# Designs tried in a protein design run: peptides against a protein of PDB entry 3PUK. Part 239

Target 1, 227 residues: chain A of PDB entry 3PUK
Amino acid sequence: ERGLKSVVWRKIKTAVFDDCRKEGEWKIMLLDEFTTKLLSSCCKMTDLLEEGITVIENIYKNREPVRQMKALYFISPTPKSVDCFLRDFGSKSEKKYKAAYIYFTDFCPDSLFNKIKASCSKSIRRCKEINISFIPQESQVYTLDVPDAFYYCYSPDPSNASRKEVVMEAMAEQIVTVCATLDENPGVRYKSKPLDNASKLAQLVEKKLEDYYKIDEKGLIKGKTQS

## One batch from the design tools (peptide; made by RFdiffusion4, then SolubleMPNN)

Design b2_p30_6_s3 (from b2_p30_6, 15 letters changed)
Fold by OpenDDE base, seed 5:
Structure b2_p30_6_s3 (fold): chain B 227 residues (1-227), chain A 30 residues (1-30)
Amino acid sequence: as target 1 above (227 residues)
Amino acid sequence: MLDVFEKIDKRSKGLKEAAEKRAELYKLAE
C-alpha cells in the first residue's frame, strides 16, 4: 500500500526498529503524547511485538524500574519529554532501565541534545533524530503538532504577533517534513478567507521547500512535482 | 559502525531554525 500511513510506518520501521534491533532481544518502548498518537495512527500492537517491543509505557507516568531490560525512547524533542528521560537515567538515584535507545521525531535543539550527552551519555546506546513530525489521518490527510496553533493564528491581539509568526514557522516546517517523507516538492495551494493565514503559511512552505530541496537528504536537487 | 549520537545535518538552516522555534513554543506551553 502507498498510503501515507503505510509510508510512515515503513519509515519508522527502517529508521527506528531496524536501527536498534538485536536478535532475541525485547525492549520496553517509552512514548510521549505525540508518538503515542503517531504509532496509533499507523500500526497495531501486534506490529510492535514483531519489532521486538514487549510493552509500551507512557514516559510522563511514574514507572517501576525494569533494570534488566533496555528501553527504546521514541519521543518528540520537547523539554518535557527530555526531562522525563533524564529522570529515568540522569538522577542520582538508580537507573530505571539497563540502557537507552533514543529516537527523536524531529530536529532536537543543540541545547537539549547536549544536555542529554552531558548527563546520561554512559547509559545511551543510540541517540538519533528522524524526520516525522506529523500524524497521518488518511491517505492524503495529516495533523500537525503545534501547541496553541489555533489560538495564536486567530488571535486578534497584536501582542501575539510574534508568537503567531513562531507558530506559522513551526507549521510550515512540519508540512515540509511531510513532503520530505513522501519525497515530493509540491506546488502549494490554498483557499483565501477573510484572514491571510493560509496565504502566509503557503508562502512560508514554498520558501522552506525551496531551501530544503537545494540539498536534500541525498544531496540532490529535486524539481517541483504534481500533488 | 554507527555513531551513538547522530544529528540531522542535511536539513536546511531554515528548517533547523523553525524546529528550534517550535521547541521554544513547547516550552511556553508548559
Scores: peptide ipSAE 0.074, ipTM 0.683, DockQ to the pose 0.431
Fold by OpenDDE base, seed 1:
Structure b2_p30_6_s3 (fold): chain B 227 residues (1-227), chain A 30 residues (1-30)
Amino acid sequence: as target 1 above (227 residues)
Amino acid sequence: MLDVFEKIDKRSKGLKEAAEKRAELYKLAE
């Protein structure tokens, strides 16, 4: 059985690299903090070379233009990453690259999406949102990328209750993306003590799983699987 | 969640189609 890392790599290969692949074409790939960690967890540089990536660059850093090459942006839908992309293509100044392929690791908020569309749509050859917002640690272990999750989930301050709910929602969404990636609809197990966080999160996950599989890509209603 | 996934699919499809149309126009202009 293939571990979670292999499954994640396969998903990225299919959703990102196969989607924009052109024979004989090399691309520069731009990564942010999350996607750097993600790719590092599930592939090697040699794997990326095989997919037509010649150079990997950090999107946050100032980079010299390579105007003859197309760029593959594999980034999180955050204001910081989007702003960096816009600096490459959105100004009246010369573009950093010939064209852009953008793949977001999760849903891009309308505000950011519209900003991209308004400023540099002509430079974009592809823009796709994919559901892969977790980092595989082991065959059955993964880490979620939810900012300040620990703080809000365990905050004793009642004023953070609304923020806690938002964080739990985000965590649940990411857990569902893991299940979708693995093509699983698991029963959720949790320990409820000492806080009710686990119970609340479990309920959110179960609800979202049900919703997801009602409209899955294959149009199948998948029953519960043992995981 | 249903709305989110549907929205993603629609946006992704739309952008792909738009990109393809632009590419075709550029080829004709050359």
Scores: peptide ipSAE 0.029, ipTM 0.385, DockQ to the pose 0.034
Fold by OpenDDE base, seed 4:
Structure b2_p30_6_s3 (fold): chain B 227 residues (1-227), chain A 30 residues (1-30)
Amino acid sequence: as target 1 above (227 residues)
Amino acid sequence: MLDVFEKIDKRSKGLKEAAEKRAELYKLAE
């Protein structure tokens, strides 16, 4: 078995760094909160240097322009991260970098995608989704980045039912990204809890896995495997 | 030749919708 961290790093290397790498070219890499955690979990700064990254910057912070360098944005497809990008390259501000490569960790909603295209298409050399929305902890352990997941899942307030559903969907989606990253279609196991959250999540994961592999680019429907 | 704005839609409509809902959740949590 390959460690989850190494698998994640390999995917990032292939999907992001190899995709935009140019010989002799250095880039500034912009990270958000999620991708900071993600990269911290699966690589070292020396690894990033080897991939042509000279410096890492936080996308949320104000930064001085570096006009001669291209920027690699490895960010989540959230309004906050997208807005920060747009401040760097949007029509209302002078661009901070020579050009931008954008890699989203997950599906980017059309609303955000179109907003980017409408605002700064000329500055963008690449915009791609790579489908990594989890944090690897150990070889078989990962964490999900879903805001207030615990609160909504265990809230006794019926008014939070809609939010709970959203959270459950988000969790299930991220679990599917783990499976996709590992190229596995696992059988889902769970322990029932008083609120039956585990069962619901398991059902969502199973359904989403099925849907995911039905439309796999390879046209392959994989049978369930042990995991 | 690669499209500058390549979208990799490897997920079903349901997964896309879930991603959108998650994005909304992130917005609310900020």
Scores: peptide ipSAE 0.032, ipTM 0.554, DockQ to the pose 0.441
Fold by OpenDDE base, seed 3:
Formats: sequence, C-alpha cells, structure tokens
Structure b2_p30_6_s3 (fold): chain B 227 residues (1-227), chain A 30 residues (1-30)
Amino acid sequence: as target 1 above (227 residues)
Amino acid sequence: MLDVFEKIDKRSKGLKEAAEKRAELYKLAE
C-alpha cells in the first residue's frame, strides 16, 4: 500500500519498533489519545504483534502492574501523558513494569525531559523524540492535532487574536513535520476566503519550511518538491 | 551503542517555539 499511511507506518516501524527491538522479547505498549488515533490510522493489531507488542494499554487509565514485562511508551510530549508515565515509574516502591522505552511524537520541552531524567532515569532504557505530529486520513490527506484550532481561527472575538496566532504557528509546525516525514519541500497552495487565515497559514508554512530545510539533520539543503 | 536519552529535534528556533506554544494550548485545554 502506497501513500501517506504507508509512509507514516514505515517511519514508526523504523524510529520506534526497530530501535528497541530485542529478539524473543514481548512488550506492553502504552498509548495516549493522539498515538491511539495515529496507530489506528496506519496499522492493524496484527502489525503490532509482528513488532513484538503483546498488548496495548491506554496510559490515562488505571492499569494492573505487569512487573516482568518491559513497557513501550509511544506518547505525545504533554504534561498529562508525562505525568501518567511518572505515576508508573516515579515511585521507588513498586513500578508497574520492568523497564520503559519512551518515544515522543514531537519536540519534548526541556522541562518535561529533565523532569523524567530526574525522576526515574534508572528505569528508562530509551527516551527518544520522533517528529510525527499528524494523523494520515488518505493517501495525500492528513489531520492536525491542535486543541481548539477551529474555535480560535474562526472566532470573531478580538480577545482571541493572540490565541489565534499561537494556533496558526502550531498548525504550521505540524504541516512542516508532515513534509519532513515525507521528505518533501512543497510549494504552498491555498484558496482565498473572506477570512485571511489561509493566506496567513500559507506564509507561516513557507517561512518555517525554509528554516527547517536550510540546515536539516545532515546539514543538507533540499529543493522544492512536488506535493 | 545507543544513548539512553536522545534529543534529535534539529528544527529551527521558530519551530521549537511553536511546539512549546502548542504544549501551552494543551495545558489550557485540560
């Protein structure tokens, strides 16, 4: 299968499952709301079984300890998800799992990252960032995960102007991560509407794409690609 | 040999700031 879903799955397989793979070892995988939707959009349970996942659990729910098994946390870098992880391993008395592998779907703020290191570093086998902050819908369609994006972008209330700007920047960043995942630097296209949200977002995306591809992880500059 | 803790985000300052702002939005939505 080709398209965005296949690319996203391949990204997750390489960045997460291959990274922590150990022959003959099964893991429990912990997901939050975003990663549940993400994996549901691009894989099946049988795919996860092939990658050594015996069961998936919701990180927000109370769970019984399985102390003989290691846990794979595939979560967003939010205070809520991090706090749930810390409840599993923060106590020295009883940890829910044998050890933890943590993979964040986006940039993890230093405050959260350092909080994890300070609290339970001895229980962590891996803690890594991967940049997948979108959900694929179709071969060339995706959705963004920005809270209250619709409300702030279309709010007529002037008091929401600052929040609108924050939301627009967050959306632009996620679009750039899509491009990075697909290894593309597209030309930005938009339709003009009564509100100038589309043009503003397009300008933000173009600017951020230029900044991102100016110097990538390997120090390379990428030219424009077709998308 | 892999480092246990790996920060691999090489995005520009602007993109990092956007991520931080998004984190604040999540906090406000809770």
Scores: peptide ipSAE 0.189, ipTM 0.681, DockQ to the pose 0.393

Design b2_p30_6_s4 (from b2_p30_6, 13 letters changed)
Fold by OpenDDE base, seed 5:
Structure b2_p30_6_s4 (fold): chain B 227 residues (1-227), chain A 30 residues (1-30)
Amino acid sequence: as target 1 above (227 residues)
Amino acid sequence: MIDVFEKRDKRSKGLKDAAEKRAKLYEEAE
């Protein structure tokens, strides 16, 4: 298959599983709400078994220690998920697993990153950001993980203006991660609606695409591609 | 010796800010 689901799976396989794979080694994988949805959208349990995952656990749930096994944390860079990780490795006496490999689905804020580094560095074998923050649906269709996006984007309450901005930026950034995953720099198109949200989002996407490719391509901006 | 923590992305301030804002969204949505 050549749809978005396949592309996403290949990226996860390369960026996560291949990155930490050791021959003959099995790991426990910890997922949060987003990554559970992400993996369920693009792979099967049999695929995970082939990648050396013996069992998957919900990071939010109470779990018994398995101290002889290493853990693969594939999680979003949120305070909630990070806090759960910290509870697993915050102290020597409370370590639930032998060691941790952490892969964030998006850029991890410096505050959270530094908190992890300061408290759990000795337990971490890998910490990487892989920039997959969307859910593939169909071949070229995806959904964004932005809580209450509809509510704030269409709220007439001016007190929600700041929140609307945050939502728009989050959506734009996630769209950019899709483009990055597909290795494309598309021309942004949108259909006008009663509100100017689509236009604003398009502008944000274009800006963020430029920023991304400046950084990713070391100053080289790819020409626009046909999506 | 390979650092267990990769160097932070040389992302623009805007991208970093957006990431932090997203984190805040998730926290507030909890």
Scores: peptide ipSAE 0.031, ipTM 0.561, DockQ to the pose 0.415; fails the geometry check
Fold by OpenDDE base, seed 3:
Structure b2_p30_6_s4 (fold): chain B 227 residues (1-227), chain A 30 residues (1-30)
Amino acid sequence: as target 1 above (227 residues)
Amino acid sequence: MIDVFEKRDKRSKGLKDAAEKRAKLYEEAE
């Protein structure tokens, strides 16, 4: 049984690096906050060099153009990251790089996707969603990256109910990506606390797992597996 | 030339909605 870190790296290698690899070609890789943490958790710089990455840049920072090199964007489908990408390629006359390969860590909302398509489609060689929105810590341990999750989940203010729901759904989505990465459909267990957050999250995860496997690439309903 | 945007991950409507809501949350949290 392979550790979670190795599984994650294997997925990234296959879905991202192998997909855009060209013999003898080096690329600049652009990362956002999440993917920086993700790659740091499952690979070394030497691994990235072996995959044809010459340098890593932060997508949020101002960067000098390197117009002769293609760029690999491994980013989350957030407005912030997408806007930064658009600034790099929004103007045909002032592109930061020769071309772009975009790999999103999760489903990209239609609004953002259409915005990209409308603005700089000619500069894009690949645009894929690879569905990996978690950070591996140990063999079977991972962390989620959802803003203000703790605050909203434990907020006693009823006015935050809608935000709590969004956070719960986001967490559930990320848990499902872990399962998808591992090709598992586990039973969900939880420990009850004074609040019903764990129960609600468990229900959301189960529902989303069902939805995912019903619409998976194979079009199959995968039975529950041992978690 | 092949449309690079032709293929996308298959998601249910609920998953799409959740993704959009999450995106809004990220924006508001910044």
Scores: peptide ipSAE 0.030, ipTM 0.587, DockQ to the pose 0.372; fails the geometry check
Fold by OpenDDE base, seed 4:
Structure b2_p30_6_s4 (fold): chain B 227 residues (1-227), chain A 30 residues (1-30)
Amino acid sequence: as target 1 above (227 residues)
Amino acid sequence: MIDVFEKRDKRSKGLKDAAEKRAKLYEEAE
């Protein structure tokens, strides 16, 4: 039996570190709030050192330039994180690092993606989305990083309906990420609440799973698995 | 260099529509 933390680490190692690895090269790794939590949940600093990371830095903080070193950005595709990246490379005269490898934890909206391309494409050696948007807690438990999820899901105020839908969508996407990470296409089960939020979320997950596997590189839609 | 931005993860492609929908919903909710 594979623990979720181990699976997540293995995926990060394959999708991020192996992708940009160069023998004898050390990189500075930039993390945002989510990826800090993510890595802290599934690895140690010694693990990162073994992957060629000399130091990790918070992308939100001001940092001194290290222009001879390349930077590995492992960040969420949010305006905040992207803006911080752009500040590092937006000015030709004030580039913080030699070059950048960018790995987004989820799909980066075209608006943000295009903004990056337009401003600092020459500095970027990699720019990929790698499909990890959850925090593993233990072998069978994970947490979703969706702000105010509880509030909006259980709000009786109809004015919050749109926000509730956003929250549900985000939660569903993260759950699908878990399934993808585990290479599972599970049948979704839930417990009913006074509000049928669980049912709605389950339906969203099922639809998103279907969509995800439709575009599988193997061209196969996996059958339902046990989970 | 240009191809750096053209190849995306298969999940990213699959979630594109969802991401766009989410963005729209955020705009409408504010």
Scores: peptide ipSAE 0.113, ipTM 0.719, DockQ to the pose 0.286; fails the geometry check
Fold by OpenDDE base, seed 2:
Order: structure tokens, then C-alpha cells, then sequence
Structure b2_p30_6_s4 (fold): chain B 227 residues (1-227), chain A 30 residues (1-30)
């Protein structure tokens, strides 16, 4: 069985660990709340050791400097996580690590991206977006990381209409990342709901899948697969 | 030193608007 957990791990191994691997080099890995859950869902500490990670640290916590070691930041592109990173490299005297490799779980907004670039570009050896923004639960089950998705999707308040659309797009985008991780272009299936949220989401997913494969870095356009 | 910020993922560019909107949601949720 090709479980989603193993697929996600393989994606992370290829996109993150293999990308920054150096022979005989150990790194400290910094995680935020989402990536802690993500890695916990698809690997063990022994797996991380095999990938050259000596210890994992919570980016939100106060940490002792280890200035002789490079740090691997596997984090969400959020203001909170980025701010914590910037504090680690804000000044030469306050640098906690030798250098940084940054891997974002999703597209990093230009504002945050430019902020990082302006503040500590000299300390950064790699900055990449890998687009894994879901948690694998079972072989065919995943959890989306969209704040207050349930609230906005089912809110009767008309003032939340714009936020509902944002949430729907975010959910659709994350579903596309699952499909990309699985290397699938599925025919979208959904269960009808009274508010017709599933139908709207399905339409968004189909559109985003089309866009994804049309502009794929490999130049591939795949036909629909069974999912 | 090679600028690590020069190359953007073409696929990620297509997700720019949605990602920025999500970032706002994260900020408000925390």
C-alpha cells in the first residue's frame, strides 16, 4: 500500500533534506507548530537523525546559541514563524546559528519574503517553497491547515462572505498540494451539503488543478486519474 | 554569493494571491 504518510515523507526527504545535505554535516532543525505536526505524522526521530538532523527545536521557544552549526528551518510562511527566524539572525552579535536553510511549507508572501531578504540574506544559504500544507492522517485521509475554516464556511453572517471565499480558495489550494504530492490529477468527487460548499470547493479544486499542471515545472499536462 | 532569492517556483507564483490571503488569516488567528 502506498500510504499518504510515506509519500509525504518521501517528498520532504527529496525537497528538504536531500536539497541541503552535505556529507558529514549535522544540522539543527527548527520547526513551528504546523511542521511539528507534519513531521510527527510521517516520520520518527530516528528518521531525522539519518537525514543529518542532530536535534529539533521549537522556533517559538527561547534557545541557546549553537553558532558553529547550521540551522534548517522548516516552517510555515507566517508572520509569527518568520519573526522568530529573524530574531535568530537579526544582528551579527545575536546570531544563534552559523547559517540558515529555509524551507517554507507554502508560497511565502512577497512582504515576508522581502523582509527576510532585506534583514539577513547573508546568513541564508537556501530559501525554498515546497508546498506541503496538509497533515496526512491515513492512506487517503489528510487534514487541511486553514484557520477557522469550519467557522467561515458555515457562518450565516453575510459579513463573512469574503472570508468564506478566501477559506475556500485556501482549502482548494491545499487539496491541490495533496494531489501534487501524490502526483495525481483526480476527477473531483464531493458530497452535497445544504450550503453547497462542497460544490464550490470542487469547482475551485478543478480550476486550480488545471492551472497547476498547465504551468507545471516539468511542463506536463496530465489527464484525470481516479481518486 | 549566489542570490538564493532570485529563482521563484513558477507554480508558486500562481498561488501568490491565495497564499497572501492565508497569511492574513494566520495572523488573525494567532
Amino acid sequence: as target 1 above (227 residues)
Amino acid sequence: MIDVFEKRDKRSKGLKDAAEKRAKLYEEAE
Scores: peptide ipSAE 0.025, ipTM 0.574, DockQ to the pose 0.359

Design b2_p30_7_s1 (from b2_p30_7, 13 letters changed)
Fold by OpenDDE base, seed 5:
Structure b2_p30_7_s1 (fold): chain B 227 residues (1-227), chain A 30 residues (1-30)
Amino acid sequence: as target 1 above (227 residues)
Amino acid sequence: EVKELVVGEVKFDPETGKVTDITVRIEKLE
């Protein structure tokens, strides 16, 4: 099928499942709130079974150790999700699983990455960022999770200026993952009321797109597309 | 309670399947 859902699934299949696949091996997959929504939006349980996932567990919940199984962590690069991972592998004597494959949905801050390296490096077989921080709601519709975006973007209160910047930065980062997933470097249009918000967001997206494609594993500086 | 959504659209060329436009907006739910 064509559309955002199919594109996202194909990317996850290639970047996550194919990346850690071993013949005859089953894994336990750990999901957080975002990745649960993400996978629910673009695949079925049968698809995950075909990719060698035997059980799906919520990373936030208490779980019994399955020490003979390797774990696939498909999680957001947040302190909460990382802390849950650290609980699973932070102690040598209390490792819940045989080993871990970690796939972050987006850029993992150095602070979080350093915490993982310091305590769990020996347990990690793979760690990658796949850059999908949006939900494909429909074939042509995506949503972003940016709390209070409307409030801060349209607030006349000068005290909210800092938060407005944070919100716009977050939106820009997530929008870039849409472009990256679609393999596009487009002119992005921001539909809003005639405020400086549209221009500012566009500038942020353009800058981040440049950065993304410069550091892409493919080593390609992709020019602007016509989209 | 969800009071707002950041929602975007991706337009494709119906024949080629190539992306022709990417948009984003903030929708306030009333």
Scores: peptide ipSAE 0.390, ipTM 0.859, DockQ to the pose 0.759; fails the geometry check
Fold by OpenDDE base, seed 4:
Structure b2_p30_7_s1 (fold): chain B 227 residues (1-227), chain A 30 residues (1-30)
Amino acid sequence: as target 1 above (227 residues)
Amino acid sequence: EVKELVVGEVKFDPETGKVTDITVRIEKLE
C-alpha cells in the first residue's frame, strides 16, 4: 500500500525502530502529544510490540523509573518535550531509564539540542531527526497542526502581518515534511481565498524544499550515535 | 471545539503511483 499512512509507518519503522533495534531487547517508548497522534494514525499497538516496544508512556506525565530498560523517545522538538526528557535524565542519580534513544519528528533547534548535550549526552545512544510533521489522516489526506492559521492568514488587520508570516512558515515547513516523507517534489497547490496567500505559501514551500534537500545532501542533519 | 483545520491532499498517479500534486487548504469549521 502506497497511501500516506503506510508511507509514514514505513519511514518510522526504518528511521526509528530499525535504527535502534537490538535483538531480544524491549524498550519503553515515550510519546508526546503529536507523536501520540502520529502513531495512532499509522500503526497499531501490535505493530509496536513487534518493534520491541513493551509499553508506551506519555512523556508529560510522571512515570515510575524502569532503570533496567532503555527508553525510546519519539517526540517533537519542543521545549516542553525536551524539558520532560531532561527531567528523566538530567540527574545522574535520578535517571528513569538505562539509556535513551531520541528521535525528533522535525528539526531540533540548536538551543534545545545544546541543552540536551550539556546535561544528558552520556545517556543518549541515538539522537536523530526524522522529519515528519504531519498527520496522515487518510491514504491521501494529511493534516497540519498550525494554530490560528485561518485567523492570521485571512486577517485584514495589518497588525497581524508578523503572525501571519509565522503561520505561513510553519505550514510550509510541515508541508516540506510531507514531500520529504514521500521522497518526491510534486507540485504544491494552496487553495485559499483570493489573497496572496497561495503564492506566498508556494514560494515558501519551494524555498524550504530546496533548503531541505541541500541540508540532507550535505549530511548536516543533527544526529548522534553511540556504541 | 475545533474552529479551523489545515488539511491537505496528496494526489497519486494511478498508473505509476507517484505523487502528482500536494494540496493544502485552511478551512474554518462551523
Scores: peptide ipSAE 0.371, ipTM 0.853, DockQ to the pose 0.561
Fold by OpenDDE base, seed 1:
Structure b2_p30_7_s1 (fold): chain B 227 residues (1-227), chain A 30 residues (1-30)
Amino acid sequence: as target 1 above (227 residues)
Amino acid sequence: EVKELVVGEVKFDPETGKVTDITVRIEKLE
């Protein structure tokens, strides 16, 4: 089936659920704010049940231990989400689940990864990055969640110029994950606005796509998809 | 409440199903 939602779900099914699947085993799944939105956009609860998820919990909330069950953490690589994970497995006395499978939506910074390794590496059965940093809002529409993106992009304050650049880079990286998820190298287009923010963003995306698809996973060059 | 969103569209080739274009925009939604 065509559409962003179907593609995203298929990728999550393959990269996350199939990766940690064990016959006859049920898992508790922990979600953060982003992954809650992500899964709600591309699947139903019945789909998750079919993938061996018995209960979905919010990682930010206080939860009772279920020590006989393994936990599937599908979370963003943020300090907040990682800290919540560390609370679940940081000590033997605080261990809430039997073991953990961790799937990050994006690249996990070394600082966060090192914190995990230092405190609870023995509890982790799997740790993987799946590279989905967007929401499939509709079949052909995606959205990004970048904090204060609009503020910094359209701020008249020159002191925000450096932060604007950081935000623009972050947005461009997230947009590349759309293309990566689709396994496509499309042309990048933009609509003209009063400010050249959209144009600049498009240029950044094009540049990052060129770098990303210089060689594919198999070491082959992936050219632009012809319109 | 005002939401800050980056929104874009992907264009599928009707014949091949491949994505030929992606659009980008920054919008403020209420």
Scores: peptide ipSAE 0.376, ipTM 0.833, DockQ to the pose 0.711
Fold by OpenDDE base, seed 3:
Structure b2_p30_7_s1 (fold): chain B 227 residues (1-227), chain A 30 residues (1-30)
Amino acid sequence: as target 1 above (227 residues)
Amino acid sequence: EVKELVVGEVKFDPETGKVTDITVRIEKLE
């Protein structure tokens, strides 16, 4: 199937589950708010079982240690999710699982990465970014989680200009992950209106696409597609 | 509180499955 849900699932399967797969090994998977929604949108529990996941836990909740099992953290690169991970592995005496595989949904800031590296490096077997920051709602429909996007983008109040920029930046970053997941590098077009919102967003997306496809994870340069 | 949704669409070529268009919009829900 060629729908968004199938594409997203295939990417997660390859980038996450196949990457940390070990024959005969079961893992506990830790999810945050976003990744819970993400997996719910593109797979079933039976699919996760087939990938070697025995139990799914919410990273924000207090959990009992299962010290004999390795944990797969599929989480967003946020301070909240990272702090929860650090609670699981930050102290030698409080190590909840045997080891950790960490997969971030998007770019992890150096500040957060360094914090993890400084405290939990010995417990981490993998740490990767997979670049999926959208929800496939339907075969051809996706949603982005950008709070107050409408309010700030269409606010006539000049005091909201800085927040408008933040919102547009977030949208652009997430849109790029749609393109990356589809393996597309499209030309950016927009409709010009009195408001410069479309133009500004288009510029941000174009710039980020250029940066992303300049050098891929394998050091390959990807050409522009006709999307 | 004003409800809103950032939603996008991906269009595919029915014959090849190639992406032909990617859109994004902000919807205000009343």
Scores: peptide ipSAE 0.394, ipTM 0.864, DockQ to the pose 0.842

